# Designs tried in a protein design run: peptides against a protein of PDB entry 6GMG. Part 288

Target 1, 331 residues: chain A of PDB entry 6GMG
Amino acid sequence: DSDDRVTPPAEPLDRMPDPYRPSYGRAETVVNNYIRKWQQVYSHRDGRKQQMTEEQREWLSYGCVGVTWVNSGQYPTNRLAFASFDEDRFKNELKNGRPRSGETRAEFEGRVAKESFDEEKGFQRAREVASVMNRALENAHDESAYLDNLKKELANGNDALRNEDARSPFYSALRNTPSFKERNGGNHDPSRMKAVIYSKHFWSGQDRSSSADKRKYGDPDAFRPAPGTGLVDMSRDRNIPRSPTSPGEGFVNFDYGWFGAQTEADADKTVWTHGNHYHAPNGSLGAMHVYESKFRNWSEGYSDFDRGAYVITFIPKSWNTAPDKVKQGWP

## One batch from the design tools (peptide; made by RFdiffusion4, then SolubleMPNN)

Design b2_p22_8_s3 (from b2_p22_8, 11 letters changed)
Fold by OpenDDE base, seed 3:
Structure b2_p22_8_s3 (fold): chain B 331 residues (1-331), chain A 22 residues (1-22)
Amino acid sequence: as target 1 above (331 residues)
Amino acid sequence: SENAKRAELINKYGKEAEEKAL
């Protein structure tokens, strides 16, 4: 299984990508061709394009998480996650709704909970917070200045995040970012960093001590955002997939989508980059493919997942892995 | 189809990647 993963070969720096193909309303290509695009568009450090390193190609080869990994510069920690949950809708549907024909009570409750998350509002919350963070970063030359700026911005907006503990992922995220400390990255200068966003889809029913029904149909109470802040406690996400509901059924553990720092105001026009599986060109899974989806295609997700979180991390401004505008496909 | 999409999404080794990244 793991032995089938292969690191994609190096692509010449000046090799242009082949055209992407449409797939389920998104642009799709093989991983090697994405590397070519990445080198032309996203590879830039201090304005100079670079060949994707062997290490970066190895990261990318891990599938959907690899796309986020190579573009963020670190394996996703998912510590600073946001979502939106409509509690009134959830309560009303549970009270007034009925299970569908053949649907169990647990299945009904899990479905209603899933449907009570608003992916667009969750994404908008993450964008709002990222914007606040970027303002706090802009003129801060040390972490103390950044934190002071951040608190001021939050106070001005009467944002509940101002009440978070100093050790909260919200305040500690920058200092815990490896690229912030790197000499060629942030060099401990917040003004050299910017906030970026990715998304994770995962299963709510991960508690092994819970009922089998929760593992099969979802835990309606798990991974809800905190009121006011929108923060999701991701500490219980252990990449455990949904339990099979029938013999032979299987689910995947997660999906990751890279957004970066696009400035497109219309959420529906934003582009999300993700992969299908680890690269196994000589194995049963085949070559890894990379997808560039519009928000609607990304946020729709799969039946494997009943939660979506929008996560903030940081990258150096000198990196071009999170440009203001992302174009689907090639050319 | 949903089934076709699911068949394409296989991310088995995310945990292995995490262990390697640590």
Scores: peptide ipSAE 0.029, ipTM 0.731, DockQ to the pose 0.379; fails the geometry check
Fold by OpenDDE base, seed 2:
Structure b2_p22_8_s3 (fold): chain B 331 residues (1-331), chain A 22 residues (1-22)
Amino acid sequence: as target 1 above (331 residues)
Amino acid sequence: SENAKRAELINKYGKEAEEKAL
């Protein structure tokens, strides 16, 4: 199966993309055409268009994660993840709610937990934190200055993140970004970097030592954000898919959506870029497709997943993979 | 690499999942 993956061929730098196709409220195209768009719109380094390299095309070929990978410049580590969970709603629904007809208790609890997450608030929290980080980066020429600025910004906003340990992914995220250390990237200068956002959908019931019911219907207690900070401990996310509930049923392990650094204030108007599967033009899965979805379409997710996290990472400001404005489709 | 292995395992059911969800 994985042996059918093929790296898409190079596209000429000046080749314009074909029009995208509408698909269930999102724009869709084949991966080769996305490469063409990427080269025209997102490839710029220091204002100059770049052909997508073989390495970047290889990253992209891995499917949904490939879109985030090529645009962020690194494989997603998911260390700095945010979500929003309504604990009061969860407790109230468990206490006063009832399973639907034919719904097991475990299925009911898993569903109630899933419904207690607010994707919009989770996204908003990540945007808020990214904004704070960007202010801290702006005039910081070394990591120490960045960290000092960050602490000051958090204190000014009375943000609970100010109480995080210095070794927390929150404070270590910049130093752990390869492009920050690269000569043609940040060159160890925080002011050359900006915070960007992507999202991951995944399954909560990944613990192999847990009950079969949790693996099938979700673990209501797993991957909840910490109160005040909104941070999600992603250490237990091992890309394990939902367990089948019936014979022959199968679920995918995750989905990734790229947002970058869009400035659109209305969440519903933001564009999320993602892929369906690895590129297998000669295999049973076929060619990889890339989708540009509005937030509503992205945040809805699939039945394969009961968690959504919004993750912050960093890219050099000289990259155009995270522009202020993203247009859906082509032209 | 571990990342490559993880990425290759991604979306084995991607088409089916999307077709089911859409």
Scores: peptide ipSAE 0.024, ipTM 0.633, DockQ to the pose 0.083; fails the geometry check
Fold by OpenDDE base, seed 4:
Structure b2_p22_8_s3 (fold): chain B 331 residues (1-331), chain A 22 residues (1-22)
Amino acid sequence: as target 1 above (331 residues)
Amino acid sequence: SENAKRAELINKYGKEAEEKAL
């Protein structure tokens, strides 16, 4: 199939956005109008507005992942991911619950596993860890100082992350961030960086060697957070969608939502920015739309996905892609 | 890039998923 993806045209730096449209409790706009908003609000480098570059517009054109890509400055690696899973709930529901009418055992188990994840607690865990990381970054002028600070912070909080291996995604995440090494970014100075959060929705049943039932209805044991740390091993996430349960049925591979570094304490008031699909204005999919959703709207997800992860990465403090306050919509 | 190809595949059905969820 011809890649109908098109890079959105450049928008003048001084062009103001058109008003966003309300849609089911979220604010919605076409990608070109989001570029206008982005240039006015999020484009700042060292306090100066910038036009979104062709490269950034190309990244954005990839849809939901494109929003996270342009704001984080890199394609999502998803290495430092957190979730919350209620194991007691899962066990109790499996034991005492019953399949619904027409529900297979595999479908029941997959559903119960999905329902045993707590999106709010997963998000809160990521925020907690990001806060610890930000404290460790604040006065660290080299990676060694950052790691030492991080270990001290974790020890003070009696956090299980203190026991992670030095090669773990948790400790290696900063050094593996391209913008940390860039001269106009972190310039190898941790104190110039800040932790940011995005979320990924995906399918658990990605193992091709597993049963067809797991691929169709989910793998109840896949992508669970480690006890104490909340870390999710994302190494087996290969962006494989849910398998069809009926002929002609198709599912999306993933969804991405950008949170950044909002300071709003109430999770329900936080704003998540995401896209629907790649930009294909002349194709069957049409133009890409960008959504600014409240946490409730984001965390609800779709039937295409049975896992949600909250991922930590880093951006330079000089970037305004992750401001303390995000206003939903325009104006 | 390999990542770009993956991104293209994912977004093909994004609209349908959203329409189903809305």
Scores: peptide ipSAE 0.024, ipTM 0.639, DockQ to the pose 0.057; fails the geometry check
Fold by OpenDDE base, seed 1:
Structure b2_p22_8_s3 (fold): chain B 331 residues (1-331), chain A 22 residues (1-22)
Amino acid sequence: as target 1 above (331 residues)
Amino acid sequence: SENAKRAELINKYGKEAEEKAL
């Protein structure tokens, strides 16, 4: 029951974390121990450690989304999302492939669509765009200067994003970031901000007016990236889980993974931080656990989801929630 | 908030999903 959620207690600022536990190639710990690590490693504002506030602990207590929430400083809006879809692969597999034994046509089409997404290329596209944005931010002291720089960078790279509308999530993302407007954040100075990345896994078959087969096995046409830009329209994502295929089967609505701004060029070596469920130490679910996974472990996802998006947002450069290097586990 | 309610729903099945995937 959602009513069992509890905000983790405060941890002393100087309390060191206990060792993380290995879990299927991941590093795992209980949420309270992650708070300890967060205070030692990620809490810094202007180079000074901070205790995680009650508000931040409350955000964190919401599970997988809570990890992204506390590190980005806002609840994920998912407006600036990227993915990669191989349309030729999809068409060829539909034409030349066949359903597996016992697989329906709808199951086959949903699976082929899922397999036609490339998580690594989607992530790479988001990193490319984040790099362009960071260059545009570097010497821009107002939003107009940032937008001008961004357009110039896109023109130089012949990037299709240059043709996006001025009101698009791409151009409006910075101005819509609360921390950009905060005095202790960006203070309306783009050069004080940096682009960061998180990922969301979700179900494509969310349209209640669609066929039952699409809700059960996926909608092959839903949440595809736009050609050239890689932008995904997330407006139809309402956090609706996959429909059960058998009695008693249930699926989760989403998963979130925090990447931040790691500089590791090899995608397979990047670390993704995520949670399992909301913190319910006295409930049936138990305490929330936090995982630090390599990209392979993160991008594999679960059968609950057939879409992955890589989302760009912004944080102040004075925050250390998105360092250049992330170490998996503790110590 | 609506966002908080949505976050709570995801987390209910997160453990089960992970157990199925592992």
Scores: peptide ipSAE 0.026, ipTM 0.640, DockQ to the pose 0.071; fails the geometry check

Design b2_p22_8_s4 (from b2_p22_8, 11 letters changed)
Fold by OpenDDE base, seed 4:
Structure b2_p22_8_s4 (fold): chain B 331 residues (1-331), chain A 22 residues (1-22)
Amino acid sequence: as target 1 above (331 residues)
Amino acid sequence: SKNAEDAKLINEAGKEAEEKAK
C-alpha cells in the first residue's frame, strides 16, 4: 500500500459535521469531518465563513502539524518557545533517586529530566507572555509602537524578557509573521494581530555527535528553558525522532497541538487540537484523524517525546481560528 | 511546504494516540 499523502477533498461550506467520537477525554473525528467543523466554526474571515481552500486542505493533510499550520496560517517555525524546568527537582532526583529495576543510568537520567519539566507552568508562562504581547499590540499601529509598548509592559512586570536582544525571536516574531504583512491580514498594523499559542512535542536526544544513550533515552541537558525568561532555544530541533531502544521499534518525529487564544483560565479545561498522521486514506496509515484533547491529555504526550514547548505566534484578529472559547467535539 | 517524509514520521505518535484512544 502506498503511504502517499492525499489532500482531502473540498467540503461544502454549509455541510454540518457528523458527531465526534469521544475517547478518553478526547473528541475524535476523521479529517474530512474536521474540515466541516472548521468551516462552521473557525473559517471566519471578518465574520464571514470561508470554505477551506485547497492549499489549506493540503496543509491540514500533513497531520498534527497540519492542524497548527492551517489555523496559524504558516508552517510552525517554533522560534518563540517556552517551557518550565525544575532544576532543583532534577538535581535532587539525580542525587537521591536510583534507577528502576532494569533501567540504565542514561535511561534514569533521561526520565528524571523529562519529569523535571512542568508542562502546566510552561503553558502558563506562554500564556503570560502572550497576554503581555496582546496588551502591547492593542493600540500599536506600527511595529515601533508595539516594541515600545512591549518593553514598557515587561519593565512594569520586571520580566527578564525585557533584556532580550532586539533581534531575538521574542521581539522579531511579529515582523517575521507573514500574515502581519498581508494587506488582508495585519497590514503592518500590530493592533490587527493577536498572539496565539501552539505546542510541540519532540525528542531531546537529537544531537548526532552525542552518545547513543542520549539518542535512545534523552539528553538531560538539551532544550532547557533559560532562567527567568523561560525561552527555549529551538535551533537544535531538527525533527529527529528518538532512536530505537529495541529491534523493530520506531518513534515519530514530533507532535503539534493547537491552542490558539482561549481565555479559559483553568489550564485543565483548555482544548488542544491535533492530528494523528498525514492523510493517507488509500494507504496503510489510513485517513487522518483530528483530536480535540483537554490539556491533561495533550500534555501527557507520548513516549516518543521527552520535551514539550509552548510556542507563541501571531494571527490576524479577523481570523476565527483562535476563538476565545473552543468547544470540544461536535455537537 | 513540507515533504511527505516529515509527515510520515508523525505517524507513530498517531498510532500511539489511536491506541490510547481505543
Scores: peptide ipSAE 0.024, ipTM 0.638, DockQ to the pose 0.055
Fold by OpenDDE base, seed 2:
Structure b2_p22_8_s4 (fold): chain B 331 residues (1-331), chain A 22 residues (1-22)
Amino acid sequence: as target 1 above (331 residues)
Amino acid sequence: SKNAEDAKLINEAGKEAEEKAK
């Protein structure tokens, strides 16, 4: 029960983390030890190491979403989300493919839809867009200048995002970022901000008015990216988990992975930071653990989820929560 | 509450079981 959630205690600023442990190709540690690493590596504001505040520790205690929350500085809104979907593959497989033995039609369609998403291409699209945004942020000292730069960059690249409405999450994302408006953050100066990326895994079959089969096996038509832009409408994502397919089966609502602004060109070498569950050291779930996974480990996801989205948000350049290089584990 | 719902994340046992099955 969420009532068992506990805020991790403060860690001394100069306390070094213990070594991480290998876990299924990932680096894993308890949340308290992650706080130690975070303070040494990611806590810097204007080049100065900071102790994780009580508020930040509380955010972190919420599990996988907490990792993204503490590093992005805000609860994920997921408004600017990207994915890649192979429509031709989907149509072809539905037409020419066959359900596996014992597989229902709904299960087959859900599986085919899931398999038609390309997480690597989705991630690449988000990185491409983040790069464009970062160029637009450069030397832009007001939002108008940023938007003008962004439109120019998109036009030069013949990017379909240039046709998005001015009210689109794409254009409004910066202005809707709390840290952009903060005096010690962006201070309304776009050039003080940078684009960052996180990922969300979730279930497609969230419509309560839909068939039970869609809730159990996925909705093949839900949360597809728009052609050309790659934008995913996340408005219908209400953190509803997959419905049980058998008695006693239960699924979780989501998973979040923090990427930030790594410059590693090889997607397979990028590091994704995520948590398992909320921190409940005295509860049935136990202490929260933090994982640092390579992209292949992250993108594999879980059977709980059939969608992956890559989301862009912004943080102040003065923050070190999204460094160019992330080292997996400790030391 | 929304926060309470959001705190219901992947349990360790479930994650480990799935990873072992891969």
Scores: peptide ipSAE 0.025, ipTM 0.658, DockQ to the pose 0.062
Fold by OpenDDE base, seed 5:
Structure b2_p22_8_s4 (fold): chain B 331 residues (1-331), chain A 22 residues (1-22)
Amino acid sequence: as target 1 above (331 residues)
Amino acid sequence: SKNAEDAKLINEAGKEAEEKAK
C-alpha cells in the first residue's frame, strides 16, 4: 500500500556509493546508495555538487517515476511523446496471421499490435526531435526566437512536425516547463535549456467504456503514433493497469526510465535509470531499488505493458541530471 | 504538487520472469 511509503534519509554530500550489483545485464542498488551516486554524479548545479533535498528525496521515493521526477525536476506530464508503429505489419499480420492455440481473437489482436511497435525506432525519433529542439534552443533568447528557429529547422528537414498547431504539445512544451520559468533555471531564456528524454511503459486498454477484452488483452487502436510526426496522444493515459485475466493476477500501472541527454549513438549502449517500486523499508515491498539498465533490458518491458512512449521534456543546462555520458553502476 | 501515483513491483516481477526464462 502506498501508505507505507517513506522518504529516504539524507546522505552526506561527500559519501561515496557502495558498489552496485550486477543483475541480468543491469546494475542495481538500494535507493539510499543511488542518492549517494546521484550526489556525486548528477547533483551538480552550475558545476557544484548538491545534497539531494528533502523534496527531491520525497519525489524519488515514489519508485520508477521518482527517478524521472528527481532528474527532470517535475512530475512527468507525458505530453510530448513519440513512438513508432508499423501499420503495414499490423494489417498484414491481422489479415494473414492466426491466433495461437488457446489464444482468443482479442488476445491475438492485442499481441499483434504490441509487436507492431518498434521501441528502437520510437527512441530514435525522440532523439531526432530532441536534437532539432536543441539546435533551435541554442541561440534563442526568448520563446519567439525558439519557435521561429524550430519551424525553420523542421522546414529544412521537411519534417511533418512543421504542420503541428501552435498549441500542440510540441510547440508548447518549453513554455509549460516550470524550470524554464525559474530564475535559477532557464529564466525564460531558451538557450539555457536543453531537451531530455525519458520513457514510459503503460497499458493500452485503459478505456473503461471499452470491452473487457480490450482491458485484458490490449486495445490495438490505442496510443498509436500519428503518421509522419510520431506523436502519441497521451491524454487518455490514466495510469490504469492491465485488467487481470485470471483470479489473483495483478498488473502494475506503469514504468518510467530516465535517459536524459546521452550522446551515445548506439541505442543498445545507452543507459536507462529506473526504480522497482515506492520506498517502503518497513513494509512488505521493502526498500526501493534503482536500476541502471541498457536499452535492451529497458525496452523489453513486462507483460504488464503493451505500449512504450519516448517523451521529451526540458531541463536547465546548469543541471547535471542529463550528462552526455552515463556510466552504468558503481564504480 | 506531490502526486500520489506510486510505481509498484515492476522490476521484481521482471526478475522473476527472467529467472524463469533461463
Scores: peptide ipSAE 0.026, ipTM 0.653, DockQ to the pose 0.038; fails the geometry check
Fold by OpenDDE base, seed 3:
Structure b2_p22_8_s4 (fold): chain B 331 residues (1-331), chain A 22 residues (1-22)
Amino acid sequence: as target 1 above (331 residues)
Amino acid sequence: SKNAEDAKLINEAGKEAEEKAK
């Protein structure tokens, strides 16, 4: 439990970060040092640097989700999620493939399903949709104008998202964003908002009514994207971790990575910011560390997870938590 | 909103091991 969680102390606004250290191709630092970087680089509201508030530091202290939380301004709802799944590959591997030595049938099917997701294509789909949304936001001064623009853009691109219900997460995402309604945020003006992206890694086998094998090795049919849209129904994601396959084995419930609104066209060069665990400097887990990983490092994930989703949300353009360019590490 | 249970541990030791293996 997070009983040992501590809110990191305030850092002086003008305190410069210490250098990050390399960690398996990533840049790594302790959470307090990330706060320093955040204040220098990401804290700006209307062009003015801000000290990370106590509330923001508390959010950040929750670990990987905390990084996304502090930068997006809200706890992740994960409602507008995208992925890419190669159905043909999945079917072919199930038909023609064989379990490895010592691998159960359920383990084989779970692995094949995991490997049938294309993280890069999932990310590309989210970026494509975010781009469409940003175009729709650009000149819209009320929600109605935004929705009209969005529908027009989707029609022009012959995008299957045009067929989504008006109450779908896709169309309701903006109005359900707290910062959109805030006076110092969007102030109900879509043109003051921009689409941003984060990613969640999680376990597919979360259905407690399913077989133990699915809970241990994955549910091959769970959390697949809808054809055409790429939308993933995240309603069944309850942050339930993978079930142990051996005595003493334990898995983590989720991982979150913050991308924001980077304009780097090469996916491999994009930077993803994430944390290892909640901040417990006086506990067994120790201090929280923040990682800035390239896409390859992020998308590889961990054995704890067999699903990755790329989620779209919105932040005010006045925030600098999602700049066009993110530099890995410090300096 | 969130609950306190959402803030559960990313297995640092496990992740480090996996990162080394990649």
Scores: peptide ipSAE 0.025, ipTM 0.649, DockQ to the pose 0.072; fails the geometry check

